# Designs tried in a protein design run: peptides against a protein of PDB entry 4GXB. Part 153

Target 1, 277 residues: chain A of PDB entry 4GXB
Amino acid sequence: VPTEEVSLEVLLSNGQKVLVNVLTSDQTEDVLEAVAAKLDLPDDLIGYFSLFLVREKEDGAFSFVRKLQEFELPYVSVTSLRSQEYKIVLRKSYWDSAYDDDVMENRVGLNLLYAQTVSDIERGWILVTKEQHRQLKSLQEKVSKKEFLRLAQTLRHYGYLRFDACVADFPEKDCPVVVSAGNSELSLQLRLPGQQLREGSFRVTRMRCWRVTSSVPLPSGSTSSPGRGRGEVRLELAFEYLMSKDRLQWVTITSPQAIMMSICLQSMVDELMVKKS

## One batch from the design tools (peptide; made by RFdiffusion4, then SolubleMPNN)

Design b2_p23_7_s3 (from b2_p23_7, 8 letters changed)
Fold by OpenDDE base, seed 1:
Structure b2_p23_7_s3 (fold): chain B 277 residues (1-277), chain A 23 residues (1-23)
Amino acid sequence: as target 1 above (277 residues)
Amino acid sequence: MSPEELLKLNPPPNPFQAYYDLR
């Protein structure tokens, strides 16, 4: 792609648009710095955020595709897909809420975390009770962003990324699940008969390994799920998990977001390693 | 560090607490 100056749109979690002037040849870090400058985010806080490629759904929600890597050219990465549904999103890129303290010390950092958290609650990524929702609304009305975040940090799935509904082979084959990544785990929420909800916690510290595989389903005459076109690539994330003492079992998640899930796993492991160093 | 190495360094909690009912 020829090097040209372009206007690139980067979205915040709440859908706010940040327009930056960049070169088509600018790498992910260059674009991130441009976004930070546009927002007046200090340089020392840039490392707490990353750029993500997402697909915007019909309802305006974001389906995370992958984190943009350092060597990537964000302009090329998003435009090469030839679909307006793909966007670049700025989001925090750490898991431990303790790092919020560093980011919250700055007004811009505080605003970014606040906007992200509000959006995550509105989208149902963070689980709230009726009473908690009332308390959050009260704090939002008072514009008490720090207090809002402190309360939010105590909520279930705070700091998690929620994925689209998918299928796992655990606890049963072809089990519909909603996967979330955060707090050094994959959370699998499954609906049981009788409208019961069960959550499974798969800690990364109990995963021996994981892999992503891709396959093209053979046109077997069997009833393909109505929504997948003939010939769509099936992505799977499989991980080997320590279920009990000396018992390893493979768990497989079938999801178009399998790559993003694997990125989250690696990122959580990396953060744990940094904390222990 | 591999996930396997991480497992050795960080003994897992009771694995039977992995699932809970959301009421």
Scores: peptide ipSAE 0.038, ipTM 0.637, DockQ to the pose 0.041; fails the geometry check
Fold by OpenDDE base, seed 4:
Structure b2_p23_7_s3 (fold): chain B 277 residues (1-277), chain A 23 residues (1-23)
Amino acid sequence: as target 1 above (277 residues)
Amino acid sequence: MSPEELLKLNPPPNPFQAYYDLR
């Protein structure tokens, strides 16, 4: 692609648009720096954020596709998909809430975390009780961003990335689940009869390995997930999990977001390694 | 570091806790 100056739209978690002028040849870090400059985010805080490719749903929610890699050209990556549904989103890229303290010291960092957290609550990514919701609304009305974040940090699935509803083979075959990644785990939520919610926690520290596979279902194969057309690519994330002492079991998640799930797993492992070094 | 290596360095304190009820 010829090198040209272009206007690139980058969204915040709340859908706020940030327009940056970049070159078509600018790599992910160059674009991230341009976004930071536009927002007046200090250079030392850039590393706490990443650019993600997402698909915008009809309701305005984001389905995360993948993190943009260092060698990628964000303009080319998003435009090559030839669909207006695909967007680039800026989001925090760390998992440990302790890093919020560094980001919150800056006004722009604070605003970014606040906007992300409000959006995550509104989208139901963070689980709240009625009382907690009332408290959060009160703090939001007062525009007390620091206090809002401190309360939010105590909530279930704070800092998690929530995926679209999908299917797992655990605890039973073809089980509908909602997967979330955060706090060094994959959380699998199951809806049970009687409006009960059961959650399975799969800690990355108990995963021996994981893999992503792609396949095309054969017309004769009964493995067509309800709602996928014949011949559509099926993505699966499989991980080998230590269920008990000396007992490893494979768990397989069938999801179009299998790649993004694997990226989250690697990112969580990498962060743990940094903390242990 | 591989997931296997991480598993060796960070064994879970409670190996039996896989599921819990939210409600």
Scores: peptide ipSAE 0.033, ipTM 0.614, DockQ to the pose 0.042; fails the geometry check
Fold by OpenDDE base, seed 2:
Structure b2_p23_7_s3 (fold): chain B 277 residues (1-277), chain A 23 residues (1-23)
Amino acid sequence: as target 1 above (277 residues)
Amino acid sequence: MSPEELLKLNPPPNPFQAYYDLR
């Protein structure tokens, strides 16, 4: 791709557009720096954020596809998909809420975390009770961003990345689940009959290994599930989990976001390693 | 740290049991 100056749109979690002038040859970090500069985010806080490739859904929600890697060219990565549904999103890239304290010290950092958290609550990524929701709304009305975040930090799935509904083979085969990654775990939410939610926690510290596989479904003649075109690549995340003492079991999640899930797993592990060092 | 090393640190309970204690 010839090196040209282009305008690149980067979205915040709330859908706010940040337009940056970059080169088509600018790598992920260059673009991230440009976004930071545009937002007046200090350089020392840039490392707390990352650029993600997402698919924007009809409802404006983001389906995270992957984290943009350092060697990638964000402009090329997003434009090569030739679909306006694909966007680049800025989001915090750490898992431990303790790092919020560093980010919150800066006005811009605070605003970014606040906007992200509001969005995550609105999208149902963070689970709130009715009472908690009332409290959050009150704080939002008062524009008390710090207090809002402090309350939000106590909420279930704060800081988690929520994935699209998918299928797992656990606890039963072909079980519909909603997977979320955060707090060094994969949370699998099962919708049970009667509006009961059962949640399973798979801690990364109990995962021996994980892998992503891609397969092309063989044209099995019979069950045309109507929506998947005959040639769609099936992605699966499989992890070997210590279920009990000396009992390892493979759990497989079938999801188009399997790659993103694996990225989250690795990122959570990496962060844990940094904390232990 | 290898996944195996991570496994040695904190064996979580049954994945589905851990969430009942949070309710």
Scores: peptide ipSAE 0.069, ipTM 0.638, DockQ to the pose 0.036; fails the geometry check
Fold by OpenDDE base, seed 3:
Structure b2_p23_7_s3 (fold): chain B 277 residues (1-277), chain A 23 residues (1-23)
Amino acid sequence: as target 1 above (277 residues)
Amino acid sequence: MSPEELLKLNPPPNPFQAYYDLR
């Protein structure tokens, strides 16, 4: 692609648009710096955020596709898909809520975390009771961003990424699940009759290994998930999990977001390693 | 840190827990 100056749209979690002028040859970090400058985010806080490729759904929700790599060209990465549904989103890129304290010290950082958290609650990524929702709304009306975040940090799945509904082979074959990644785990939620929720917590520290596999279903294969056309590429995330002492078991998640899930796993592991060093 | 060293960290309780829907 020839080097040209272009206007690139980057979205915040709440859908706010940030327009930046960049070169088509600018790498992910260059674009991130441009976004930070546009927002007046300090340089020392840039590392707490990343750019993600997402698909915008009809309802305005984001399906995370992947994190943009350092060597990527964000303009090329998004435009090469030739669909207006694909967007670049700025989001925090750490898992431990303790890092919120560093980010919240700055007005812009605080605003970014607040906007993300509000969006995550509205989208149902963060689970709230009716009473908690009332409290959050009250704080939102008062524009008490710090207090809002402090309350939100106590909520279930705060800081998690929620994936689209998919299928796992655990606890049973072809089990519909909602996967979320955060707090050094994959949470697999399945809805039971009577509004009961069963959640499986798979800690990354008990994963021996994981892999992403792509396959094309055979026409005769029973692997046609409802709604997938014959011949579509099937992505799977499989991880070998220590279920009990000396008992390893493979768990397989079938999802178009398998790549993003694996990125989350690696990112969580990396963060744990940094904390222990 | 080796994968083996990572596995020694924080054994989770029972992988599955039942919760009521918060909605």
Scores: peptide ipSAE 0.035, ipTM 0.610, DockQ to the pose 0.035; fails the geometry check

Design b2_p23_7_s4 (from b2_p23_7, 10 letters changed)
Fold by OpenDDE base, seed 2:
Structure b2_p23_7_s4 (fold): chain B 277 residues (1-277), chain A 23 residues (1-23)
Amino acid sequence: as target 1 above (277 residues)
Amino acid sequence: MSPEELLKLNPPPNPFEGLYDLL
């Protein structure tokens, strides 16, 4: 792609548009710096955020596709898909809420975390009781962003990334699940027939390994589920999990977001390593 | 650190304890 100056749209978690002038040849960090500059985010806080490629759903929710890598050209990465559904999103890129303290000290950082958290609550990524919702609403009305975040930090799945509904082979084959990544785990929410909603916690520290695989379904004469075209690539995340003492079991999640899930796993592991160093 | 190394450092609780009924 020829090097040209272009206007690139980067979205915040709440869908707010940030327009930046960048070169088509600018790498992810260059674009991130441009976004930070546009927002007046200090340079020392840039590292707490990342750019993500997402697909915007009909309801305005974001399906995270992947984190943009350092060597990528965000303009090329998004435009090459030739679909307006694909967006670049700025989001915090750490898992431990303790890092919120660093970010919250800055007005812009605080605003970014607040906007993200509000959005995550509105999208149902953060699980909120009726009473908690009332409290959050009261704080939002008062525009008490710090207090709002402090309360939000106590909520279930705060800081998690929620994925689209998908399928796992655990606890049963072809089990519909909602996966969320955060707090050094994959949370699997599921409701088996006749059962209550359950959540399984798969801690990354109990994962021996994980892998992403892609397969093209053979045209087996079996009735393709309505909606997946013949020949769509199926992505799977498989991880080997320590279920009990001396018992490892593979768990496989079939999801178009398998790559993003693996990125989350690696990111959570990396953060844990930083904390232990 | 590899996932395997993490496993060695932090022996996990019973995975079944990680299955919570959402009340």
Scores: peptide ipSAE 0.133, ipTM 0.681, DockQ to the pose 0.040; fails the geometry check
Fold by OpenDDE base, seed 4:
Structure b2_p23_7_s4 (fold): chain B 277 residues (1-277), chain A 23 residues (1-23)
Amino acid sequence: as target 1 above (277 residues)
Amino acid sequence: MSPEELLKLNPPPNPFEGLYDLL
């Protein structure tokens, strides 16, 4: 693509649009810096955020596709998909809520975390009781952003990324699950027939390895599930998990977001390594 | 660091805490 100046739209978690003028040749970091400058986010806080490629759903929710890599050209990456449903989103890129303290010291950082957290609650990514919801609503009405975040930090799945409903081979084959990544784990929520809602926790520290694979379903004459069009690429995340002492088992998640899941795993591992150094 | 190396540095405390019922 020839180098030219373009207007690029970057969304916040709440759908707020940030328009930045960038070059088509600008890399991910250049675009992130332009967004930060537009928002008046200090340079020392830029590293707490990243740009993500997402697909906007009909209800306005975001399905995370992947994190934009350093070598990518965000304008080219989003426009090459030739669909308006794909967007670039700014989101915090750390997992430990302790880093919120650094970000919250700045007005712009505070606003970004607040907007993200409100959105995550509204979308049901963060789980709240009726009483907690009432308290959060009261704080929101008062515009008490710091107090809102402090309460939110105590809630279930705070800081998690929630994925679209998908399928796993655990605990049973072809089990419908909702996966969330956060706090150095993959959380799998599931309800088997006749059972209560259950959550499984797969800690990254118990994963020996993981991989993403792509396959094209063979035209099996059998009733393919109605939602997979003939010829759609099937993505799978498989990880080898330490179930018990000296017992490793492969768990496979079939999801269009398998790449994003693997990025989350690597990011959580990287953060844990930084904390131990 | 590989996931395997991380596993060696951070041995799991309890392998059975991974699944719980949401009340």
Scores: peptide ipSAE 0.025, ipTM 0.571, DockQ to the pose 0.042; fails the geometry check
Fold by OpenDDE base, seed 5:
Structure b2_p23_7_s4 (fold): chain B 277 residues (1-277), chain A 23 residues (1-23)
Amino acid sequence: as target 1 above (277 residues)
Amino acid sequence: MSPEELLKLNPPPNPFEGLYDLL
């Protein structure tokens, strides 16, 4: 692609648009720096955020596709998909809420975390009781952003990334599940027939390994899930999990977001390694 | 560090305890 100056739209978690002028040849870091400059985010806080490729749903929600890589060209990556549904989103890129303290010290950092957290609550990524919701609304009305975040940090699935409904082979074959990644785990929410809503926790420290596979379904006649057109690539995330002492079991998640799930797993592992180092 | 190394350094609780009912 010839090097040209272009206007690139980057979205915040709440859908706020940040327009930056960049070169088509600018790498992810260059674009991130441009976004930070536009927001007046200090240079020392840039590393707490990343750019993500997402698909915008009809309801305005984001389906995360992948994190943009360091040497990737964000403009090319988003435009090559030839669909306006694909967007670039700025989001925090760490998992431990302890890092919120560093980010919250700055006004812009605080605003970014606040906007993300509000959005995550509104989208149901963070689980709240009726009473907690009332408390959060009261703090939001008072514009008490720090207090809002402190309360939010105590909530279930704070800092998690929630994926679209998908299918797993655990605890039963072809089980509909909602997967969320955070706090060094994959959370699987499911409701089996006649059962209560259940959550399974798969800690990354008990994952021996994981892999992503892609397959093209053979045109065999049966169960196309209604939303997958004939010939769409089927992605699966499989991980080998230590269920008990000396007992490993494979768990497979079938999802178009399998790549993003694997990125989350690696990112959580990397962060744990940094903390232990 | 491999996931196996992480397991050795900080063994998590029983994975079956991670299966719970949501209220």
Scores: peptide ipSAE 0.118, ipTM 0.695, DockQ to the pose 0.041; fails the geometry check
Fold by OpenDDE base, seed 3:
Structure b2_p23_7_s4 (fold): chain B 277 residues (1-277), chain A 23 residues (1-23)
Amino acid sequence: as target 1 above (277 residues)
Amino acid sequence: MSPEELLKLNPPPNPFEGLYDLL
């Protein structure tokens, strides 16, 4: 693509649009810096955020596709898909809520975390009781952003990324599940026939390895996920998990977001390594 | 660092982690 000046739209988690003028040849960091400058986010806080490629759903929710890598050209990455459903989103890129303290010291950082958290609650990514919802609403009405975030930090799945409903082979084959990544784990929520809602916690510290695989279903294979056309690429995330002492078991998640799940796993591992250094 | 190396550095505190019921 020839180097040209273009207007690029970057969305916040709440769907707020940030328009930046960039070159088509600008890499991910260049675009991120342009977004930060537009928002008046200080340079020392840029590293707490990343750009993500997402698909916008009909309800305005975002399905995360992948994190944009450093070598990528965000304008080319999003426009090459030739669909207006694909967007670039700015989101926090750390998992430990302790880093919120650094970000919240700045007015712009505080606003970004607040907007993201409100959106995550509204989308049901963060789980709230009726009483907690009432308290959050009261704080929102008062525009008490710091207090809102402090309460939100105590909520179930705060800081998690929630994926679209998918299928796992654990605890049973072809089990419908909702996967969320956060707090150095993959959370799998599921309801088996005749059972209560259950959650499985798969800690990254108990994963020996993981891999993403892609396959094209054969026309005769009955195992096409309901709603995928014949010939669509099937993505799977498989991880080898330490279930008990000296017992490793493979768990496989079939999801179009398998790549994003693997990125989350690596990111959580990387953050754990930084904390130990 | 490989996930295997991470396991060595961060042994699981509870070897019996698994599925639990949501309250």
Scores: peptide ipSAE 0.065, ipTM 0.675, DockQ to the pose 0.043; fails the geometry check

Design b2_p23_8_s1 (from b2_p23_8, 9 letters changed)
Fold by OpenDDE base, seed 2:
Structure b2_p23_8_s1 (fold): chain B 277 residues (1-277), chain A 23 residues (1-23)
Amino acid sequence: as target 1 above (277 residues)
Amino acid sequence: IEEEEEEFLLTTRALPPEVVLPP
């Protein structure tokens, strides 16, 4: 792609648009810096955020596709898809809420975390009780962002990335699940037949390994799941999990977001390693 | 399947009924 100046739209978690003038040849960090500058985010806080490629759903929610890598050209990455559904989103890129303390000391950082958290609650990524919801709304009405975040930090799935409903082979084959990544785990929400909604936890520390596979299903006649067109790429995340002492078992999640899930896993592991070093 | 279900159940918790889920 020829190098030229372009206007690039980057969205915040809440859908707020940030327009930046960048070069088509600008790499992810360059674009991130441009966004930071536009927002007046200090340079030392840039590292707490990343750019993500997402698909905007009909309801305005984001289906995270992947994190943009350092060598990528965000303009090219998003425009090459030739679909307006794809967006670039700025989002917090750490998992431990302790890092919020660093970010929220800055006005812009605070606003970013607040906006993201509000959005995550509204989208159901963060799970709240009725009472908690009332409390959060009260704080939101008062625009008490710090207090809002402090309360939010205690909530279930705070800081998690929620994925679109997908399928796992555990505990049952072809089990519909909702996967969320955060707190060094993959959380699987599911409802077994005749049971209430349950949440299972797969801790990354108990994952021996994981892999993403891509396959093209052979046109076999009968198993046209109505939502998958013939010939669509099937992505799967498989991880080998230590279920019990000396018992490893593979768990496979079939999801178009398998790549993003793997990125989350790696990111969580990396963060844990940083904490241990 | 039964063993897997039990194993899963040991690692899972029920969500409280008070949880507000998005529509």
Scores: peptide ipSAE 0.023, ipTM 0.593, DockQ to the pose 0.026
Fold by OpenDDE base, seed 1:
Structure b2_p23_8_s1 (fold): chain B 277 residues (1-277), chain A 23 residues (1-23)
Amino acid sequence: as target 1 above (277 residues)
Amino acid sequence: IEEEEEEFLLTTRALPPEVVLPP
């Protein structure tokens, strides 16, 4: 793509549009800096956020495809897909809520975290009880963003990224699940026949390794995934997990977001390593 | 390892019925 000045749209988690003037040759960090400047976010807070490629669903929710890498050209990455469904989204890119303290000291940082958190609650990414929801709404009405965040930080799956419904081979084969990544874990929500809705936790510290595979189903083969057509690429995330003492077991998640899941795993591991240093 | 195993078992739980989940 020839180098040209373009207007690029970047969305916040709540769908707010940020228009920035960039070059088609600008890399991810360049675009991120442009977005930060547009929002009046200080330079020292830029590192707490990243740009993500997402697919906007019919309901307006975002299906995260992947994090944009440093060498990528965001304009090219999004436009080359030739679909208006694909968007670039700004979101916080750390897992430990302790880092919120650094970000929320700044007015713009506070607003970004607040907007993201409100959106995550509205989309059901953060799990809330009826009473908690009432308390959150009260704080929203008072426009008490700091107090809102402090309460939200105590909620189940705060800071998690929720994926689209998919399938896992655990605890049973072809089990429908909802996967969320956060707090150094993959959380699997599922309902077995005759049972209550359950949540299982896979801690990254107990994962020996993981891999992403891509395959094309055989024409004669039945696709186990609803809505997947013949010849559609199947992505799977498999990880070897320490289930108990000296017992390793492979768990496989079949999802179009397998790549994004692996990115989350690596990101969580990296953050843990930083904390240990 | 034993403590980690116990933690793992504790993290597998039923969600409270009062939790509001998306459809």
Scores: peptide ipSAE 0.047, ipTM 0.655, DockQ to the pose 0.031
Fold by OpenDDE base, seed 5:
Structure b2_p23_8_s1 (fold): chain B 277 residues (1-277), chain A 23 residues (1-23)
Amino acid sequence: as target 1 above (277 residues)
Amino acid sequence: IEEEEEEFLLTTRALPPEVVLPP
């Protein structure tokens, strides 16, 4: 693509649009800096955020596809898909809520975290009780952003990324699950027949390894998932998990977001390594 | 399989009924 000046739209988690003028040849960091400048986010806080490629659903929710890599050209990455459903989203890119303290010290950082958190709650990514929801609404009405975030930080799945409903082979074959990544774990929400909704935790520290595989289903397979066209690529995330002492077991998640899940795993591991150092 | 389920169940937590789940 020839180097040209273009207007690029970057969305915040709440759907707010940030328009930036960039070059088609600008890399991810260049675009991120442009977005930061537009928002008046200080340079020292840029590193707490990343750009993500997402697919916007009909209801306006975002299905995260992947994190944009440093070498990528965001304009090319999004436009090459030739679909308006794909968007670039700015989101915080760390997992430990302790880093919120650094970001919250700045007005713009605070606003970004607040907007993201409100959106995550509204979308059900953060799990709240009725009472907690009432408290959050009260704080929102008072526009007490710091207090709102402090309460939110205590909530279940704060800081998690929630994926679209998918299928796992654990604990049972072809088990419908909702996967969320955060706090150095993959959380699997599932309901077994006759049971209540439950959450299983797979800690990244107990994962020996993981891999993403891609396959093309053969047309003859009777798995009539009605909506997927016969030629869709099947992505799977498989990880080998230490279930007990000296007992490793493979768990496989079938999801179009398998790549994003693997990115989250690596990111969580990387952050843990930084903390240990 | 049963043992695997038990271990998974040991690591699983029931969500409180008060949790507001997305529709």
Scores: peptide ipSAE 0.031, ipTM 0.632, DockQ to the pose 0.027; fails the geometry check
Fold by OpenDDE base, seed 3:
Structure b2_p23_8_s1 (fold): chain B 277 residues (1-277), chain A 23 residues (1-23)
Amino acid sequence: as target 1 above (277 residues)
Amino acid sequence: IEEEEEEFLLTTRALPPEVVLPP
């Protein structure tokens, strides 16, 4: 693609549009810096955020596809898909809520975290009780952003990224699950026959390894996912997990977001390594 | 640290009934 000046739309988590003028040849960091400048976000806070490729659903919800890589060209990456449903989204890219303290010290950082958190609650990524929801709404009405965030930080799945409903082979074969990534874990929500909704935790520290595979289902294959057309690529995330002492077991999640899940895993591991150093 | 962590089955829990999930 020839180098040209273009207007690129970047969305915040709440769907707010940020228009930036960039070059088609600008890499991910260049675009991120342009967005930061547009928002008046200080340079020292840029590293707490990343750009993500997402698919916007009809209800306005975002299905995260992947994080844009360092040497990627965001304009080309999003426009090459030739579908308006694909967007670039700015979101915080750390997991430990302790880093919120650094971001919240700045007005713009505070606003970004607030907008993201409100959106995550509204979309059900953060799990709330009725009473907690009432408290959050009260704080929102008072525009008490710091207090809102402090309360939100105590809630279940704060800071998690929630994926679309998918299928896992654990605890049972072809089990419908909802996966969320955060707090150095993959959280699997599931309901077995005759049971209430449950949450299982796969801690990244107990994962020996993981991989993403792509395959094309065979017409005669019994493992065809309902609703996928013949010849559609199937993505799977498989990880080897230490279930108990000296007992490793492979767990496989079938999801079109398998790549994003793997990115989250690596990101969580990387952050843990930084905290240990 | 890995050996001292709880088994996966022990980390599996029921969600509180008061939790509101989106449709």
Scores: peptide ipSAE 0.065, ipTM 0.664, DockQ to the pose 0.031

